Peptides against a protein of PDB entry 5CWW. Designs and how they scored, part 37

Target 1, 194 residues: chain A of PDB entry 5CWW
Amino acid sequence: VPKLQGPFDFDLNPEDEQDDEVELKDIYVIGEKPRVADLMRGEEEELEMMKEDQHNGLSLNIICLLSTSGQVKICLDIDGVEAQWLPPRSKNKRLFAPPPEPPSLLTFQTFDTLKPAEVTPDGWPMFSEDATSPYSFYVTHPAGITYISLTPWVFRLESELQSDSEAGTEFRIDLLAKGQGSERDRIFTQTRTQ

## One batch from the design tools (peptide; made by RFdiffusion4, then SolubleMPNN)

Design b2_p27_6_s2
Fold by OpenDDE base, seed 2:
Structure b2_p27_6_s2 (fold): chain B 194 residues (1-194), chain A 27 residues (1-27)
Amino acid sequence: as target 1 above (194 residues)
Amino acid sequence: SAEEERQRKLAKKLADLVRRRRAERLA
């Protein structure tokens, strides 16, 4: 049985966000691309086909969180939270194992998909996948649909993660952190028929 | 600003990650 992981600790949350005030309604996980070493065990032909697809992925898990207010939080799993399986019911519950440190996620970006006037107490925003890209998705709400793409910064971050040179890395990372360049586009707005 | 400070910390953490991953790959 998979071990239920969480709650997650969030590192570098915006100070203005009282975590206690944000009610999360949905989660969207973008899994990391497979390691090249793991792919090399496959047939060479599969490697070539996967190379094209893998060059576009991030070697980190991305955790997207969605609040009732339509706020999206993009988090990175830097530590590589592996799926933990419940240890076999060995009788010796050493009750005294310090609770494993809760896995921490790095808050990369936070943004809103709804205008304040669109937020309703009964609103239930949801994530939905984009079939064309693993790093793009939609936030659907009764008020409208917002397209989100992480592609712009995902590619750049992966390039740094795979780089063999330190030259310019710090500068480029600084730009990533400041720009955070997720695309956000409201593709549909429900007009309130008065 | 508070956000600028957060971004600075974010950059540092990401840079550390990049360095760590590079070291692991080249070891």
Scores: peptide ipSAE 0.624, ipTM 0.947, DockQ to the pose 0.795
Fold by OpenDDE base, seed 1:
Structure b2_p27_6_s2 (fold): chain B 194 residues (1-194), chain A 27 residues (1-27)
Amino acid sequence: as target 1 above (194 residues)
Amino acid sequence: SAEEERQRKLAKKLADLVRRRRAERLA
């Protein structure tokens, strides 16, 4: 039986966002690309094709959260939350194991997909995947559809995660943190026929 | 600003992550 993981603690959540007040409507998870080293137990020829693929993803899980207001929160799993399975009913519930610290997610970016005037109490924004890119997706709402792409910063962050040199890393990471760089494009807006 | 401070902390955490991952690969 899978162990229910959560609630997650959100590290570096905006102070103005009281977690208790944000009604979440949807979650979109982008799984980490497997490390080549973990795949290398297989045939050498598949390795060369996978090396090209290594440059096309992030070695971290990304958790996207969508609120009723159309707010998107992009979180990174920096601790590597692994799927935990409930231990088989072994009789010895060690009663005194300190409760495991709740897994924490790092809040990378928060942004809105709806204009204030488009927010409705009964709004039901939803995530949908982009079949052409694992790091792009759509937010659909009755008011419109917004295209989101994480590609600009995902590539840069992964390059840092895979770098063998510390030269310039701090500078580039600072730029990532300040610029963030997710693409956000409204591709459709429902025109209210007055 | 509060956001600037958050971004500074974010940068630090990401830098720490990068260093940790590098150390794990080089060990």
Scores: peptide ipSAE 0.624, ipTM 0.947, DockQ to the pose 0.799
Fold by OpenDDE base, seed 4:
Structure b2_p27_6_s2 (fold): chain B 194 residues (1-194), chain A 27 residues (1-27)
Amino acid sequence: as target 1 above (194 residues)
Amino acid sequence: SAEEERQRKLAKKLADLVRRRRAERLA
């Protein structure tokens, strides 16, 4: 039985995660902001608004995956941006082309929202949006609610993606990769009534 | 560690992305 590897290949997935062991329960997608260059061809007014918005979104799609165990995987869609510029592949090459390689997602970060003791077989963790920020969200589980914010590293990464200078880029990217900087706060814990 | 190596690879891929995006903007 071909193991239906999920529709996504996860690049840089933690080695200890056997793909078969992580049951995904929910997916949360944060769409990319329009590229400034693409907006510059539009009305100047939108460009000024984007410059002023301190929370200039990331020019990459972010895909968050949530497992039954409350593990969150933050993935970046790096290839999706390239696909937009590729001329429509002529229809004819699709027939004999090997099945398109599943889109690869770059695993940026993986972390848990539940303690091991909180993980239950019947637990159903879910994502929910934060109305105040597109890069913040909640993970809700019967054991509790965890607030997650990607804002700290999203801002830094976008700054690099929009930089005109190579000076210091490698260093700052190294810091991003090591620090990863997502905020994670348990805002509610269900008290086990004895 | 395995995680450090992963982070190194991650950094490389991100750096490549940044370079690619820069090249696209400057072209």
Scores: peptide ipSAE 0.620, ipTM 0.946, DockQ to the pose 0.811; fails the geometry check
Fold by OpenDDE base, seed 3:
Structure b2_p27_6_s2 (fold): chain B 194 residues (1-194), chain A 27 residues (1-27)
Amino acid sequence: as target 1 above (194 residues)
Amino acid sequence: SAEEERQRKLAKKLADLVRRRRAERLA
């Protein structure tokens, strides 16, 4: 029987966000792409093509959370949450191992897709996929549609994750953390016909 | 600022991840 996982703890959550106050309405998961090293155990020729195709996805799961207010939280699964199964009820009183630490997600970025005046109790923001890119998506709300792209930082982060050299890694990661670099564009705004 | 401190911590965690992944590949 699969074990129900969650709730997740959020590491590096913004201080101003009381976890209890954010009502989540939707979740969008971007699954990790296979690691280049795992793919390269096969034919050498495929390795060269994958290096050229800068489009190797991130070797981390990305969890996007959407609140009622239109807040998007981008989280990274650093620990690699795997499917857990309920241990078989062995009759032996397994000494209560300390409850496993709940899985944590790393809060990479938080931003709003709605203006305060656009937030309504009846407004239900939702995620929708972008068929052209696994690392781009839309937030749809009655007030408007916002395009989100994670591509600018995803590829940079993956480049670091796959690098064989430590040279300059810290500096580039610092820049990535400071800039974060997600694209956010309001592509449609509903005009209220007064 | 609080955000700058958060970003510094984020950078550290990401750097640690990179090192860990590298070690796993080279092992």
Scores: peptide ipSAE 0.623, ipTM 0.947, DockQ to the pose 0.814

Design b2_p27_7_s4
Fold by OpenDDE base, seed 5:
Structure b2_p27_7_s4 (fold): chain B 194 residues (1-194), chain A 27 residues (1-27)
Amino acid sequence: as target 1 above (194 residues)
Amino acid sequence: SEERQKKLAAKLAKLVDERRAERKRAA
């Protein structure tokens, strides 16, 4: 029987955001690209075909959260949340195993897709995929549609994750942490016909 | 905040180091 996962703890949430204040409406998960080490266990022929695709992916799961207010939270699964199964009912219930600590997600970036005037209590923002890129997606809301791309920082982060050199890593990571660099473009705005 | 950014950078740096160490052990 699959184990229900969650709740997740969010590491490095914005200081001013109380978790209770953000009503989540949708979740969009971008699965990690297979790691080179995992691919090396496969047939050599599959390795060559996947090498080209590996350059464009992140070796981390990305969890995008969308609030009623149109706030997007980009979280990284650093711990590698895997599908967990309920342990077989072994008769020896070790009664005293401390409850496992809830998995944590690293909050990488938070940004808004709606202007304050566009936020409505009954708003229903939703994620939708971009067929052209696994790291791009749309947020749809009655007020408009916003295109989001994680590509700018995904590439840089993966480059660091795959780097064998420590030279300049600290500097580049600092830049990632400061800028993040997700693209966010309003592609459609619903004109209120007054 | 600047403090949050520093913490984020530190966590990312740790991740990078861990991944590098894993690759070195697998090689």
Scores: peptide ipSAE 0.613, ipTM 0.944, DockQ to the pose 0.778; fails the geometry check
Fold by OpenDDE base, seed 3:
Structure b2_p27_7_s4 (fold): chain B 194 residues (1-194), chain A 27 residues (1-27)
Amino acid sequence: as target 1 above (194 residues)
Amino acid sequence: SEERQKKLAAKLAKLVDERRAERKRAA
C-alpha cells in the first residue's frame, strides 16, 4: 500500500505568507521523466523508448498547490522524493528514532487565478488536467476557469539540467529565477446572472 | 524580492552542477 507522504517543508516560500494563513484545497503532481543516467542502468530497449519522452519533460517532480483563494504555488522536488510504501507491520517500532525530517520542496512560483472580488468563503477551486500536455492544467472555480501552462520555463530548466556545457548557464538560470514565465489565461468567466 | 530571486538562482545552479557531475561520472 502506498504511504501518504508529507507534510513537506517549503523552501523559499514568499516572506509575506505565513504557512498558517494559506488553506490548501487541492494538489496537482506532475511526475518527473527518468534521467538519462538512471536509464543507462536498464535494458537497452527500455532506454530507447524513454529517450523520446525525455525531450518533452522535466527530470524533476513538480508539485502544484491550490488555496481556497485561488492561489497556485508551483514547487520543485529538488531532492527527489521517492515513493514510500507502508512498512510491514513489524511490532518493533524503534520508538526512539527521531522523526525523519520532512522532505523540502522549492517554491518556484506563486500566482493568483482569481480576482479578489471573485474569492468567496465557500469557493472550492480544483485542478483539472490538460489531456494535450502534462505540463498544462486548469484551475476550475465557480467564478471561472483558468488555463495554466508551465511549458515555457520547464523547457528552459530541463535544457540546463541536461546541458554538458557551463557556458551561459549562470545567466540563463538568473533569468529563470527573475521571470518564470508560466502562462496564465482565463478561458471562462461565469456571468453573474442578477 | 531580489534576495529571494538570488537564493532561487543559487539553488537551481547547484542542482544543475550536481546533475552535470553525475553525468560526467557515468560517462
Scores: peptide ipSAE 0.611, ipTM 0.943, DockQ to the pose 0.770
Fold by OpenDDE base, seed 2:
Structure b2_p27_7_s4 (fold): chain B 194 residues (1-194), chain A 27 residues (1-27)
Amino acid sequence: as target 1 above (194 residues)
Amino acid sequence: SEERQKKLAAKLAKLVDERRAERKRAA
């Protein structure tokens, strides 16, 4: 039986965000692409198909959180949270094992998809995937639809994560931290028919 | 904030370094 994981600790959460102020409505997870080294244990044919796909993915999970207000929080799984299974009902519940420290998510970016005037108490924003890209998605709300793409920084971050050279890494990471670079585009706005 | 950005950069840099170290050990 899969073990439910959580709660997660959010590292570098914006100081102005009180945990109590953000009501979450939806979660969108972009799973990490397997590393080539992990795939080398599989059949050669699967390796070729996966090689083309591997160059375009991030080697860590991305967790997107969506609030009732249309706030999107992009978090990175830096701990590499793996699926945990409930221990077999072996009676030796080590009663005294300290609870494992909750995994930490690194808050990479936070942004709004709704204007303050569009936020409603009964709002129900939701994520939906983009069939054309694993790192792009939509936020749908009664007030409108926002396209989001993580591709600009995902590629750069993965390049750093896979680099064997330290040359320029610090500089490029600083740029990532300053700019983040997620694309956000309101593709549809519902006009209030008065 | 600039301070948050610096902390974020530091954490990302650490992650990159850890991944590099892991690859070097596996090789």
Scores: peptide ipSAE 0.612, ipTM 0.944, DockQ to the pose 0.800
Fold by OpenDDE base, seed 1:
Structure b2_p27_7_s4 (fold): chain B 194 residues (1-194), chain A 27 residues (1-27)
Amino acid sequence: as target 1 above (194 residues)
Amino acid sequence: SEERQKKLAAKLAKLVDERRAERKRAA
């Protein structure tokens, strides 16, 4: 049986966001791409195909959260939360090790997909995947559909994570922190027929 | 806020450093 993970602590959550005040409606998880070192255990032919693909993914899990108001929160799994399984019910009451510290997620970016006038109490925004890119998705709401792409910063962050050189890293990371650069485009707006 | 950005940058930088160190130890 899989162990329930959470609650997650959100690191660098916006100060004005009390976790208890944000009603979450949906979650979208983008799994990390496997590291080259983990792939070296596979057949040589898979290595060549994956070398081209290795440059196109983030070596971190991304967790996207969507609120009733259409707010998207992009979180990074820096600690590398692994899937945990419940230990087999062998009755040996292992002395309760202090509960491990709850896993933390780093809040990378927060933004809105709805205008204030589009927010409704009965709104039900939802995530949907983009079949063309693992780092792009849609937020659908009765008021409209928003396309989101994480590709611009994912590429840059992964380049830093894979870099063997320290030269310029601090500067580039500062730029990432200042301007995350997620694409956000409203592709459809429901016109209220007057 | 600028303070949040600095904290975010610091955390990302730490992650990058940790990953670099891990790769150097594995090589």
Scores: peptide ipSAE 0.613, ipTM 0.944, DockQ to the pose 0.785; fails the geometry check

Design b2_p27_8_s3 (from b2_p27_8, 10 letters changed)
Fold by OpenDDE base, seed 3:
Structure b2_p27_8_s3 (fold): chain B 194 residues (1-194), chain A 27 residues (1-27)
Amino acid sequence: as target 1 above (194 residues)
Amino acid sequence: SAAAAAEAAKRKAALEALKEALKKLRE
């Protein structure tokens, strides 16, 4: 997995300046769905095929950002779209490629996993994967564990990305914007004995 | 809610930006 090296440029609206002051603690990357041609080369094909039967993967990288306060920001990597159209660069030319421009991230959703009372100065939220789904993960914190799933919207977004017709695009985008975002469920809460 | 409408507007702007980026790549 090419490590995205470099600062992320956020095309954040100036109204989101409050989000720029968020101290990041962890990053979780969901890689784009490998091309079918690349799937045929790896043992991971069987596991991905079993998962593909339920959910088609997104052709974009998803970057999840986690703050010290437990805020999660789900971002879409636009540069991944360019990579989809580029012929697979031979592994040997990557060493001399100009440093990739920092990825432009688009924010799809922002939400909190902790209550204000659960946020502590020494708290350290972390991401962890869900072995059963590529588009689900956990946020762990001493105060509790939150399950997150992107499955409610990922399929619809992928369908839009793969659409050849501009007809109805505005309508479908509006539905994605107004629709339900990521699933979020607190599966464990630590009771502090005061 | 007003908050939900604001979030929807932000998401819409992001998705529209994505659409424009895709259009430029297909041209």
Scores: peptide ipSAE 0.413, ipTM 0.873, DockQ to the pose 0.040
Fold by OpenDDE base, seed 1:
Structure b2_p27_8_s3 (fold): chain B 194 residues (1-194), chain A 27 residues (1-27)
Amino acid sequence: as target 1 above (194 residues)
Amino acid sequence: SAAAAAEAAKRKAALEALKEALKKLRE
């Protein structure tokens, strides 16, 4: 049964609702790295794990929100953290599980992909995947295409999440906070045909 | 820049909240 990658009912935490002015147009979800235990269920998936894909993905779901103005918000799903520590809920209790509480999203980074002059009322920015990396994607707009990569911080964050030692945590978090965050590169700009 | 500092502060707050959430789960 395909796991309902249903539209995450993003109950945007009402605290972030105070930015009432951001009209969201698209959502891009980067799922948490499959747990090794979940990958062990399929013989073919074992072979893919043995490929030293060096880049251990993040154990959290990443939710990217895109506004009409081309603003991107990179959010971390805290509920994904709970799912990692909760023993796999027995299949049978799903029927009466209270609707999952809306995911608590933490904003890691917010940035614009468009200049103010490029924002048009009829412009429709959209996410698109990067086939070469699960932690990279594009924002496409009539004005241009922006490449975004989360790789600069994802590994460091994952390392912190997996660390058992509280020693140095404050320092590492501070480094993550002060870091440049996501890579952003405008790879194409549509020249106004005069 | 003041903007960069503000963003860093927001990110730090998010990361700290994440850490707290993780701590509660381990407890």
Scores: peptide ipSAE 0.414, ipTM 0.875, DockQ to the pose 0.041
Fold by OpenDDE base, seed 2:
Structure b2_p27_8_s3 (fold): chain B 194 residues (1-194), chain A 27 residues (1-27)
Amino acid sequence: as target 1 above (194 residues)
Amino acid sequence: SAAAAAEAAKRKAALEALKEALKKLRE
């Protein structure tokens, strides 16, 4: 299995050989939902934000990768799964714990934010956050700005992750797989002044 | 479309892998 050389180990399907040549320009991380135990120790403001956000965030870290060509790859951090089920390691073991292995990422979705004609050698796409939603962000490029939202699938995935029953799992996963995935909307296009 | 089907297949594989990882942690 070709391992993509990068800060993250990708278990890429061999059919995605084209992904090995993707030059990354930017990374956007959406942190996992803090555990209730961590929420109780957090600032009251974070607790209030989580209470107001009726949408329980995903229990996995989401790593968004942006290529020089404007390709976005939405990845799920499997190591976040381990963190949920492992009891909080006592403070003393953190100091001598071997450096954490690089996170294993699973690719949920890959899509382009730029048309081929918009890709330029000097064009640098960048991520920026959406202050109104932790699961929405923008990709900014000289050619335009694209709004991206993970909200269409994040809740469903979280529901599956929290499900103790294997019953219906295959069906729900199939629905997630066949679903529209992330919302993508070009909110601004730079007119070429010729 | 064939492209949509291919994307769905890749996504499904990722989700299945995630599920398997979760099972291993619960055992």
Scores: peptide ipSAE 0.414, ipTM 0.873, DockQ to the pose 0.040
Fold by OpenDDE base, seed 4:
Structure b2_p27_8_s3 (fold): chain B 194 residues (1-194), chain A 27 residues (1-27)
Amino acid sequence: as target 1 above (194 residues)
Amino acid sequence: SAAAAAEAAKRKAALEALKEALKKLRE
């Protein structure tokens, strides 16, 4: 799956204006799961592999933002939802389509990967992928490495997105809101040789 | 904690916005 590495102009919702002061250093995008319909057009073998991967990925793009201070913001791209209902845009309309409006991002979670004392002017946090899971990644910094996994909530969110019944939606959303967010584990800490 | 409650509230607002967006698409 070609990872769309592009500058996303994020019109951050004005409610996140407090985050305008956050200097971003890196962006990590987790693409939406391939639409089953799009997979059906591919080789049957890819479809079987995706069926066996019980972890039906999220039908939304996830955009992770990393600040110079090691703050991570996990955002959901609402445009991914619209894309599910839009007929496959004929390949030809992309050339003259007005630049896609910047994706509307919803912030799911914000957390720090560094302690205040670990933040240095010269320390640049960076994302790196986890080869074992599309919904797990690392934040690397000279002070340490933090493992992050979105698996605790992604599956439940996807289940909600795919639910045909509005019954109980409010309850399930409330559970998602109050529930455990992303897993975050410091797997390595650099020992400062005094 | 108050911080956890605030985070949950923000997350809830985001999820509700998502729900509303989905509802509009299904209509």
Scores: peptide ipSAE 0.417, ipTM 0.875, DockQ to the pose 0.041

Design b2_p27_8_s4 (from b2_p27_8, 10 letters changed)
Fold by OpenDDE base, seed 4:
Structure b2_p27_8_s4 (fold): chain B 194 residues (1-194), chain A 27 residues (1-27)
Amino acid sequence: as target 1 above (194 residues)
Amino acid sequence: AAAAAEEERKRKAVLEALKEALKRLRE
């Protein structure tokens, strides 16, 4: 039986995010792609396929959170949370090991998909996948649809994670953090038929 | 094994650098 994981701790939430209980409405998870090193242990053929797929995905899980207000948080699982299964009911009262510290998610980016005037109490924003890319998705709300792509920074981050040289990494990572180059495009806006 | 350990260390270093960079940005 799969073990329910969470709650997750969020690291580096923007200070301006007052603990106002952002009511989350949806979660979108982008699973990690295998690391090249992990593939090296596999068949050479799989490695060649992954090298040819220039679309080497991020070797980190990405957790996207969507609030009722249309706010999106892009979080990275830097600890590498693995799927946990309930231990087999071994009759032995294993001393309740203190619950492992909840894994921490690193908040990479936070942005809004709705204008303040578009936010409604009955709003129900939802994530939808993009069939063309695992790192792109849509936020659908009655007020409109927003396209989001993480591709610009995901590949750069993965490149750093796989780099053989540490030279310049700090600088490039700093630029990556500052740029936070997620693409965001409102592709549809519902016109209020007054 | 040594190569794997080195890769893991580098990976960790990148992630720490990212964490610090994001921290600085929010500060």
Scores: peptide ipSAE 0.584, ipTM 0.933, DockQ to the pose 0.836
Fold by OpenDDE base, seed 5:
Structure b2_p27_8_s4 (fold): chain B 194 residues (1-194), chain A 27 residues (1-27)
Amino acid sequence: as target 1 above (194 residues)
Amino acid sequence: AAAAAEEERKRKAVLEALKEALKRLRE
């Protein structure tokens, strides 16, 4: 039987954004790509295919949150939450281990897809996938459609995660954090004749 | 096993560095 997981704690939310004021409308999850080391248990053919894709994914789950106001929050599952199952009924009265700490999501980036004037109380922004890339997606709203791509920083972050050396990592990670290199392009704007 | 443990330590260090960098950015 699957075990219910959550709630998740959000880490490093922007100070100006109180979680209590953000009404979530949609969630988009990008599953982690398996690490090569984890795949070495598979067939040789699978290993070759995965070696080519080593730079095509992030070994972390990405959780994208979308508010009614069109705010997107990009979160990283740094704890590596996996599917959990109810433990088998052990007949032994083993001392219940303390409940594990709830997993945390690291807020990587927060940005808006709507202008303030486009936000409506009855707005219904939604995520939609990009069939051409697992790390690109769209936010659709009656006011417009925004294309988002995480590929620029995803690649760099995964490169650091797979790095054999820590030399320069801190500097590059600092640049990564400061850059917040998600692509965001409004590809359609609804024109209303006022 | 030792190589895997070292990789995991490095991975953790990267993630901690990221966390700290993001923290500094938002302070």
Scores: peptide ipSAE 0.584, ipTM 0.933, DockQ to the pose 0.852
Fold by OpenDDE base, seed 1:
Structure b2_p27_8_s4 (fold): chain B 194 residues (1-194), chain A 27 residues (1-27)
Amino acid sequence: as target 1 above (194 residues)
Amino acid sequence: AAAAAEEERKRKAVLEALKEALKRLRE
């Protein structure tokens, strides 16, 4: 049985303390892909199938948050929270080790999917997956549908995480942070019947 | 073991650099 690992602490800048007033309506989680080194410890047959996919994913969990106003917040699990299973019901009263420090999430990017005029009190935006990519998804709202892709920066970030050299890393990471690079495209807008 | 430790160190360094870069953007 998987252990619930929440709640997550958000490493939000103090200025984002005002974001605590943001009513969240949905959460979308993109699970981490295994690191190459971790794959090499697995069975040889799984290794061959994953060789093509080894460079196609981020070795960090991504947590996307969606507010009533259509604001999307992209968060990264920088602590590398591993899936924990409930310990087998062994009767041993193991001394409750102090609960591990709650995992912190790093807010990578925040953006809106709705225009101010499209925000309604009864609006309920929702996430939905893209069957073609784990790093792409949709935000559906009565006003329209927005396509989002994290692919542009996910690949670059993973490349840095797997780099054998630290040369130029700071510069490239700075560019990554400044660009943030998520694709956002409104693919459908509800026509108000005038 | 040494290679794995070095990889983990580099990974952590990248993530710290990212955290600092994002912090600077919000200042």
Scores: peptide ipSAE 0.586, ipTM 0.933, DockQ to the pose 0.719
Fold by OpenDDE base, seed 2:
Structure b2_p27_8_s4 (fold): chain B 194 residues (1-194), chain A 27 residues (1-27)
Amino acid sequence: as target 1 above (194 residues)
Amino acid sequence: AAAAAEEERKRKAVLEALKEALKRLRE
């Protein structure tokens, strides 16, 4: 039986008081790609096929949160949450191991997909996947559709995570954080027909 | 084993650097 995970703790929430009042409407998860070291334990043939794909993914889970106001929060699973299974009903009163500390999510970026005038109390923004890219997706709302791509920074972050050298890492990470780099493009706007 | 441990250490260092960078950005 799968073990329920969460609640997640959010690390480095933006100080904007508005974030605490954000009502979440949808969640979009981009699963981590396997690390090269983990692949080396697998069959050699699977390794070669995955090597080409390995360069295109992040070895961290990404959790995207969407509010009723169309705010998107991009979070990174820095603890590497793995699927946990309930231990088999062993008769032994396993000492209540203190519940493992809830995994922490690192808030990487927060941005809006709707203009203030487009936000409605009855709004229902939703995530939808982009079948052409695992790190791109859409936010759909009655007011319009916004394309989002994480590709600009995902590759760079993964490159740092896989780097054999720590030289310059701090500087590059600083630039990555400052740049954020997510693409956001309103691809459709619904015109209110009078 | 040593190589794997070093890789994990580096990953952790990168993530800590990212955390700190984001923290500084929000200050």
Scores: peptide ipSAE 0.586, ipTM 0.933, DockQ to the pose 0.832; fails the geometry check

